Peptides against a protein of PDB entry 9IZ0. Designs and how they scored, part 111

Target 1, 345 residues: chain A of PDB entry 9IZ0
Amino acid sequence: ITCLGSNGHTYKQLVKGGNDDLRQDAVMEQVFEQVNGFLRSYRKTSQRNLSMRTYKVIPLALKTGVIEWVQDTIPLGEYLDSAHKVYHPKEWSLSTCRKLIAEKQMEDLETRLKVYDLVCRHYRPVFRHFFLESYADPVQWFTTQTNYARSTAVASVLGHVLGLGDRHGQNILIDKTSGEVIHIDLGIAFEQGKKLPVPECVPFRLTRDVVDGMGITGVEGVFRRCMEFTLETLRREEDSLLSVLEVLRYDPLFSWLISPLRRMKKQKMQLENFNQPESGNITTDASRDPKIQRNNVSGESEAERAILKVRQKLSSTLSVEASVGELIRIAQDPSYLALMFCGWS

## One batch from the design tools (peptide; made by RFdiffusion4, then SolubleMPNN)

Design b2_p15_1_s1 (from b2_p15_1, 11 letters changed)
Fold by OpenDDE base, seed 2:
Structure b2_p15_1_s1 (fold): chain B 345 residues (1-345), chain A 15 residues (1-15)
Amino acid sequence: as target 1 above (345 residues)
Amino acid sequence: LEEILKALQDILSAE
């Protein structure tokens, strides 16, 4: 839809309907706005304009709402698929890579690592070309690549602390004007990604293409330092952040658990992305609610566990540098990436 | 050029 604002400007908006609870997205965006307040309050983060990019979400009902259309953006996965065909036309297709990983999904870690390495050798990173193509001026190129590394660092720390899941290339937008990342579809949070059919094993997305976009220094430049400054700010504001999350504990409509329906939908989308589009109308009649015995794990006990995990991630037991170093190590570890749905790009 | 760009990134990451 297009809305006319009181300022005379037209705003495009996406009406989303279906099994996605836009209330979770709206709540997570409110948490990001509070965190952005903390980042503005400290010199080390404010002088670098560190922020989580947000978008407006207006939930209309449990399954419907309006999302702000973020102008001048592209999904990371859409750019990477197109750029890979241009820069590496003799390498394997994304579908070939997905098929080979899927064929070994039930095999041991050693076999999965061998297939992951094989895929990585035939599907090389290309995301550095986004900045080289989009910005002919060297100052704009350098500024936008720096903004990308900064915004990715903030999103990586927040994604880890809040346990954001489902961070595939279609849920990460790149702003073509600023180079900043925008995370969308926030309905898998508080480590519920570990309950997916393919469990999420990494703290945030730090694949080879995500690193290639940081330029020649990779993770060891602006990215690492901005992760450190962001984590330092969140540790200082631990009580403030936990107080924001405690308000959500008492919201009876906030789900601390992945819904069985969303889990099944994500499972189906994962399986369909492995099969070529044979035009078989599998009208899966979504009408049979399987009586999944709700083990009465009270939503309150899951909220308490989620808040406890956030507190544990903000612990000052390790230095900021040691904590960030370990997060970067785990996020790039082939032993975890080889287990993921798309860990090579 | 790559060395100059690395040096500029290192300067901006050290501040």
Scores: peptide ipSAE 0.017, ipTM 0.553, DockQ to the pose 0.014
Fold by OpenDDE base, seed 5:
Order: structure tokens, then C-alpha cells, then sequence
Structure b2_p15_1_s1 (fold): chain B 345 residues (1-345), chain A 15 residues (1-15)
């Protein structure tokens, strides 16, 4: 829909209706706004303007809401598919790469690693070209690439701590003006991505293209340092963050569990969105989902487990540097990446 | 070039 604001500007808004619980997205955005408060209050993060980019979500009903249309953005996956065709026209198509990984999805780790390595040799990173194409001024180029690395670092730490899943290239927007990342569709949180039929085993998205966008230093520079400062801030504000999450424990509307139906729908949509050109009117027939009586007792126990897991991730048992170093290592490890869904690569 | 070096220095000093 397009709304005329009281200021005379027209705002494009996305009305979503269906099984996506926009309340979860709205709650996660509220958590990000609180975390952005902590990042602004701490000198090391405020000096770098570290923030999680947020968007407005207005839940209207149980299954209906309005999402802010983020202007001047492109999905990471859309850019990468287009850029790869331009810069590497002799390499394999994304569809071919996904097919080869999917065909081996039930095989052993050794076989999956061989296929992942083969795909990587025939599908090279291109995301550095986003910055080179978009910014003719070298100062703007460098500033925007730095903003990208900073925003990706914040999103990576928060994504790990809150256990955000479903971080495929269509759920990550790039702001064409600032180079910042915007994470959308927050419907898989608190490690529920590990309950997908293809479990998510990396802490956040740090694929070869995500790294290529950081420039010549890759993860060894702005990205690593900004992850460290973000994690240091979250450890300092642990009690404040946990208090925000405890409010959600008592929200009868918040879902700590991915519904089996939502899980199946997301996976089917992941498979369909990868195989079909954009033009399909998804008439989601509002078929009668049976009111699964949420046993309130199961919700509280899952909330408690989720909060405990957040606390464990904020533990000072390891240094900030050691913790970030291990997260970066795991997120880039082929032994984990080869186990991911074919649409992750 | 001086603006690039200054912007680089400002970013590196902010890190």
C-alpha cells in the first residue's frame, strides 16, 4: 500500500497477511532498539556509530501487519546473482550450484565438503563490486565499505546472541546509500534455526561474498574490531538485555518456538523462491490453521531456555577477542558452511 | 587524495 503521511510525503508500505507472525519481528525490532540504546551509551560503540539497522513493524492482528518499506535497498542475494552473471559469466549459475549442494544434502560431511569446495571454485565472490560500482568518489567508497563492515559486525554479534536464523541472501538488505545491512524477516530467533530440516550450524552469515564486501582486509580490520566492541557492550549490559527478554517471557503473544507449519512453509518458500522467477502471485489461501492450544507451560520453559542461552553467549569465560575470534572462525569454516542449506552459499 | 587520506585517518583513528 502507499500511504500519504501528514507531512505530504508518500510512504510505500508492505501489508503482509498470513502465517508469518509479525509480532515476532516487531518484538525483535524493539530488542534491537534497546540494544542500539546500549551501543549509543558506550563510548567505544558510540564513537563508531554502531547500530543495528531497524525497520518499523506494526502488527495489526494475529496474522496481519504493516511493514515499513525500506527505501533505497536491495536484497544481498539479488545483487549477488546479478553481479555474478556480469563479472563471472563463464562460472556456474547460482541454480547449478544450489542443485549440486542440494543433491548431496543427505551425504556425509566429506562428500558435502568436496561439493562445497567444487562449487566455491566455480562460483567466486563478487560483492566487492557493489561498492566499486555504486561510489565513484573514493571517500564515499571507503566510508560506505566501512559502514557495511560495521553494520555487518553489529548484526553478526546480535544475530549470534539472539540466535537469529534464516539469514539467507533475501533476508539481508543492503542500503545503497550507506552500505549498511538491514536484517528482515526475524521470524526465526533463539536458535530455532537449528530445528529446521537442514539445521543452521553457523552463528551468523559470513559467506565468501559477505567477506568480499569488507574489502582487502576481509574480516581482519573494521569487522573484527566492531564485533569485539559490540560484544563488550552487550556483556556490560547483560542484565539490561536479559530484563528486556524477560518481559517477552510473560507476553502470551510472543512465540519462542517456530511452529511446524511456519517451518514447513519457510522451507517450501525457500525452495520455491530459489526456483521461480519473482512474478508468482502467492495467493496464500487463508486455510483454517487449527488453534493449536499453546500449553502456556511449554512457552515459559522455552523462554527460560532461550534466556539462559543468551546469558551463556554473553558469558565472560572467554575474552571478547577470543569469543569473536571463535565466532568468525566457525562462521567461515567450510565444515559448517557445507552443512548449510543450499540457498545459504 | 588529501581528503581520502584524511577520511582514512579519521576512520582508522575511530577504530
Amino acid sequence: as target 1 above (345 residues)
Amino acid sequence: LEEILKALQDILSAE
Scores: peptide ipSAE 0.018, ipTM 0.468, DockQ to the pose 0.012
Fold by OpenDDE base, seed 3:
Structure b2_p15_1_s1 (fold): chain B 345 residues (1-345), chain A 15 residues (1-15)
Amino acid sequence: as target 1 above (345 residues)
Amino acid sequence: LEEILKALQDILSAE
């Protein structure tokens, strides 16, 4: 829909209807606005303009809401698929890579690592080209690449702390003007992604293309330092952040459990992403529902466990540098990336 | 070049 604002400007908005509960997305955006307050209050993060990019979510009913249309954006996965065809036209298609990974999904880790390495050799990173092709001015190129690394660092720390898990390339938007990342569809938080048929095994998305966008320094430049400053800020504001999350413990509108509908939708999306039409009829017999122990965990017991995990992730037992170093290591570990649906790009 | 160096310095001094 297009709405006329009181300021005389027209705003395009996405009306989401059907089976999507937008209340969780709206709450996560409110948590990010509070975190952005902490980032603005702390000198090390405010000097860098560190923030989680947010978008407006207005839940209208249980299954209907309005989402801000983020202008001048592209989904990361859409850019990467198009750019890979341009810059590496002799490499394997995304469908070929997905098929090979899917065919080996039930194999041992050693076999999955071999297939992941093979796919990686035939599907090289291209995301550096986003900055090189979009910004002819060297100042704009460097500024936007820096903004990308900064925003990705903030999103990575928050993604880990709040347990957002792996964010697939359709749930990460790139702002074409600033180079910043926008995370959308926040319907899974607090490690609920680990309960998916393909578990989210990484703390955040740090694939080869996500790193290639950081330029020649990769993770060892702006990204690592901005992760450190973000984590330092969150550790200082631990009590404030936990107090915000405790309000959600008692919010009857917030679900600490993945809704059956969101679970089915994500399961279907995982299966549909495996079943792209160039993969011949691999009837993934959906009948092997592993007995998802419906542990009748009360939503309160899940909330308490989620808050405890956030507290544990904010622990000062390790230095900020050591904690960030371990997160970066795990997020780039081939043993986890080989287990993902799309860990190679 | 001077604007690039300034922008680099502003970014690096902010890091």
Scores: peptide ipSAE 0.018, ipTM 0.528, DockQ to the pose 0.012; fails the geometry check
Fold by OpenDDE base, seed 1:
Structure b2_p15_1_s1 (fold): chain B 345 residues (1-345), chain A 15 residues (1-15)
Amino acid sequence: as target 1 above (345 residues)
Amino acid sequence: LEEILKALQDILSAE
């Protein structure tokens, strides 16, 4: 939808009608705005203009709302698929890589690691080309690459702390003007991604292409330092952040659990990306909803567990540097990436 | 090069 503002400007808006509860997105965007307040309050983060990019979400009903259309963006996964075809036309297609990983999904870790390594050899990183293509001026190139590394660092820390899930390349937008990342579809939070059919095993997305976009220093520069400064800020503001999350505990509209419908939708989308529609009438009688014993884990108990887990992630038991170092290590570990739906790019 | 160095320095002084 295009709306004419009272200022005479036209704003593109995405109206989502569907099973996605935009209230989750709206709440997470509110949390990000509070965190952006903390990042502005501290010299180390303010000096670097560290922020989580936000977008306006207006929930209109349980399953409908208006999302601000972020201008001049591209999904990371769309760029990577396009760029890979251009720069590596002799390598495997994304569909081939996906197929090979899926065919081995039920195999042991050793077999999955071998397939992951094989896929990685036939699907090389290309995301550095985003900056090289888009910015002919070396100053603009360096500035936008720096903005990308900074923005990715903030999003990585926040994504870990808040347990953001479903961080695939279609849920991460790149701003073509600034190089900043914009995370969308925030309805899988507080480690609910671990309850997906393909469990999320990494703290945030730090795949080879995500690292390739950081340039020659990779994670060892702006990215690492900005993660450290962000985590330092969040540890200082722990009580403030927890107070914001406690407000959500009492929001009857906020779901601390992934909805069965959303889980099933994500499962179908994962399966449909593999099945070309062979016209076989497999009437999968969807009538057998397995009686998942409602363990009466009250939504309150899940909220309390989520908040406790956030507090644990903000623990000062390890230094900021040690904590960030471990997060970066885990996020890049092939043993976790090989288990992901798309851990190679 | 000077503009790159200055932008680098502005980014690094902002670091």
Scores: peptide ipSAE 0.019, ipTM 0.528, DockQ to the pose 0.012; fails the geometry check

Design b2_p15_1_s2 (from b2_p15_1, 11 letters changed)
Fold by OpenDDE base, seed 4:
Structure b2_p15_1_s2 (fold): chain B 345 residues (1-345), chain A 15 residues (1-15)
Amino acid sequence: as target 1 above (345 residues)
Amino acid sequence: LEEVKKALERLLNAE
């Protein structure tokens, strides 16, 4: 829909109807706005204009809401799929890569590493081309690439600390004007991504294409330093951040657990992305409801564990540099990326 | 895809 604002400007809005609980997104956006307050208050982060890009989410009902249409954006995964076809037309298709990774999903780590390496050799990074294509002016190119690395660093630290899941290329938008990343579909948080059919093993998305967009310095330039400053800010504001999360503990509208419906939807989307329908009547007897042992873990004990895990991630036991170094290492480790649904791009 | 699969299986079985 297009709405006329009280300022006379027209705003495009996405009306989302369905099974998506937009309340989770709205709450996470509020947490990001608070974190952006901390980033503005701290000299090292404010001098760099570090922020998590936010968007407005207005839940209208249990399953319906309005989302701000983020203008001039493209999903990272959409750009990458297009760019791979242009720059590497002789390489494997994304569907081929996905199929090979899926076919080996139940194999050992060694086999999965071999398949991941093979996929990586036949699907090379292209995200550097986003900046080269979009910005003919060297100052604009450098500014947007810097903004990308900065925003990715903030999102990576915050995504790790809050345990944001489902960070696939369709849930990461690139602002074509600023180069900043916008994270969407925030309904998988507090490490609930580990409960997905393909468990999330990395602290944030730092795949080869995510790194390729940072240019020749990769992670060792703006990205690492901005991660360090962001983590330093969050450690200083630990009590403030935990206080915000404690308010959410008592919010009856906030779910600390992944909904069974979201889990099933993600499972179906994973399966459907692998099953191009060859016309075979596979009567999958979907009747085996896996007895999800409802471990009577009260929602309160899940919230407490989530907050404890946030506190643990903000621990000053390791230096900021050591903590960021380890996070970057893990996020790029083939032994983790080979276990992911799409760790190669 | 089937040639790639067979090539992968050959590589995985040769190591």
Scores: peptide ipSAE 0.000, ipTM 0.244, DockQ to the pose 0.031
Fold by OpenDDE base, seed 5:
Structure b2_p15_1_s2 (fold): chain B 345 residues (1-345), chain A 15 residues (1-15)
Amino acid sequence: as target 1 above (345 residues)
Amino acid sequence: LEEVKKALERLLNAE
């Protein structure tokens, strides 16, 4: 919808209705705003303007709400599909690559690795071209690429700590003005991505194109350093962050569990959105979810487990550098990436 | 322009 504000400006708003728990998005955005407070208070992160980009979510009812339309953004996956056709017109289509990975989804790791390697050889990274095309001025190009690497680092650490899932290319927006990443559809958190039909096994999205957008140094430099400073800040503010999450434990509206129906629908919608031609009517048919009696006792136990897992991820047992090094390694490891859903490639 | 961008990127990532 487009709303005329009292200031005479028109605001595009996405009205989302149906099975997406916009309350979960709104809660995650509130957690991000608190984390942004911590990042502003710490010298190493504030000097770099490190933040998680947020968007406004207004839940109106149990399954309906208004989402801010983020202006001047493009989905990462949309840009990559378009750019790949331009820069690598002789390589495989994204649909061909996804098909090959999907056909081997039930096979062993060795077979999945061979297919992933084959796909990687026939579908090369292109995301560096976003910055090269969009910015003629070298200073703007460098600033925007730096903002991208910084924003991706914050989102990667915070996404790992909070266990954000469903980080496919359509759920990551690129701001065309700043180069910053905006994570949307936060409906999979606290490692619930491991409960998808194809389990998520990487800590955050660090695919070849995500790295290619960081420029010639890839993960080595701005990205790694900004991950380290972000994790150092979150470790320092552990008790503050856990106190914010404890408030959510007692929120009867917050869902610590992804429903079985929602698990099936998310990966199905991913497959359907990849196969639909550009007809922009997302009619989310309001299928009557049966009132599964949420035993409140089960929700509290899941919240406690989620908070405990956040505490474990903030553990100072390893140095910040060692922890970040291991996260970057795992997020890029073909043995993990080859196990991901075909829509992650 | 692309070579200049790559040269600047090399200089600025060395910091």
Scores: peptide ipSAE 0.008, ipTM 0.408, DockQ to the pose 0.014
Fold by OpenDDE base, seed 2:
Structure b2_p15_1_s2 (fold): chain B 345 residues (1-345), chain A 15 residues (1-15)
Amino acid sequence: as target 1 above (345 residues)
Amino acid sequence: LEEVKKALERLLNAE
């Protein structure tokens, strides 16, 4: 849809229908705006303009809504697939890599690590080329790469704290103007990604291509320091952040659990991506609701557990530096990445 | 905002 604003500008909007509850996305965007308020209040984060990039979500009905079309963006996964064909035309296709990982998904960790290493040797990182090819001016190149590392650091800390899941390359947009990341499809939060058919075991996405975009210093520079400043700010604002989440505890329409329907849809998409070539078109087929018995786990008990986990992640038992160091280590650990659907890119 | 929501709901239910 294209809307004409009262300012005379035209705004593109994505209409989303089917099985995606946009209310969860809208609530998570509101939490990000509150966190952005905290990041503006502290000198260390404010001086660096640290923020979670947000977009407007207007939920209409239980299964319909309007999303702001983020202009001048590309999905990370779309760029990486295209760039890999250009810069490494003799390496394996993404489909070949996915197939080899899938064929070994039921094998032991040792076998899965060997296959992951084999895939990594035949599918090398390329994301540094996004900055090199998009920005001819050296100052603009350095600025956009710095903005990418800053934005990824904020998203990584906040994504860990809120337990954001489903962080695949199609759910992360790159802003072509600023180099910042924009996280979309926020319907898997509070560690519900661990309940997917392929459990999410990493705190955030820090794959080889995500690191390659940070330039020569990788994680050891702007990224690490901006994670530290972000976590320091969230620890100071713990009570404020928990108070925002407590409001969601009493929202009867907010689901602290992944819906069985969304879990089944993600399972089908994971299985279909093993069997079909190249067409990443998310067909929203509105299949009939099976009456899955609601296990009477009180939504209140799951909200309390989610808030408790957020509090535990904000604990000052370790230094900010030690906590960030451990998060970076786990997010890059091959023993976790080899278990993921696409941990090599 | 509420008028925009109602207008968009009408468009979505007409497809």
Scores: peptide ipSAE 0.000, ipTM 0.336, DockQ to the pose 0.023
Fold by OpenDDE base, seed 1:
Structure b2_p15_1_s2 (fold): chain B 345 residues (1-345), chain A 15 residues (1-15)
Amino acid sequence: as target 1 above (345 residues)
Amino acid sequence: LEEVKKALERLLNAE
């Protein structure tokens, strides 16, 4: 929809209807705005203008709301698919890579690593070209690439701490003006991504293309340092952050658990991306509702566990540098990326 | 251009 504001400006808005709980997005955006307050309060993060990019979410009803249209953005996955066809026209298609990874999902880790390596050799990174081609001016190029590395660092730390899931290339927007990342579809948080049909096993998305966009220094430049400064800030503000999350414990609109409907929708989307419709009558015997024993773990007990995990992730047991180093290592580990739905790009 | 881009990368990676 397009709304005319009281200021005479027209605002494009996305009306999202259906099974997506926009209340989760709205709550997570509120948490991000509080974290942005912390990042503004500390010299090391403020001097670098470190922030999680936010967007306005207005929940209207259960599973319905209005989302701000973020202008001048592109989904990372859309850019990467288009750019890969341009820069590597002789390499495998994204669909071929997806198919090969899926066909081996039930195989052992060794087999999955071999398939992942094979896919990686036939689908090379291209995301550096976003910055190289979009910005002719060296200062604009450099500023934009730096903003990308900075925003990715903030999003990586915050995504790990809050246990953000479903971080695929369609849920990460790139701002074409600033180079900053905008994370969307925030309804999988507090490690609920581990409950997906393909469990998430990385702390944040740090695939080869995500790194390729950071330029020649990759993770060892602006990205690592900005992760360190962000984690340092979040550790200092641990009590403030936990207090914000404790308010959400009492929000009856916030779900600490992935909804069964969202889990089923993600399962279908994973299956439909593999079933090109050969016209075979697969009678979807929809009748096996697996009696998932609702272990009536009270929503309160799941909230308490989630908050405890956030506290554990903010622990000062390891230095900031050691903690960030381990996160970067795990996020790039082929043994984890090979297990992901799309860990190669 | 690529050399200038690398030089700029080094400068802000020093901040």
Scores: peptide ipSAE 0.015, ipTM 0.444, DockQ to the pose 0.014

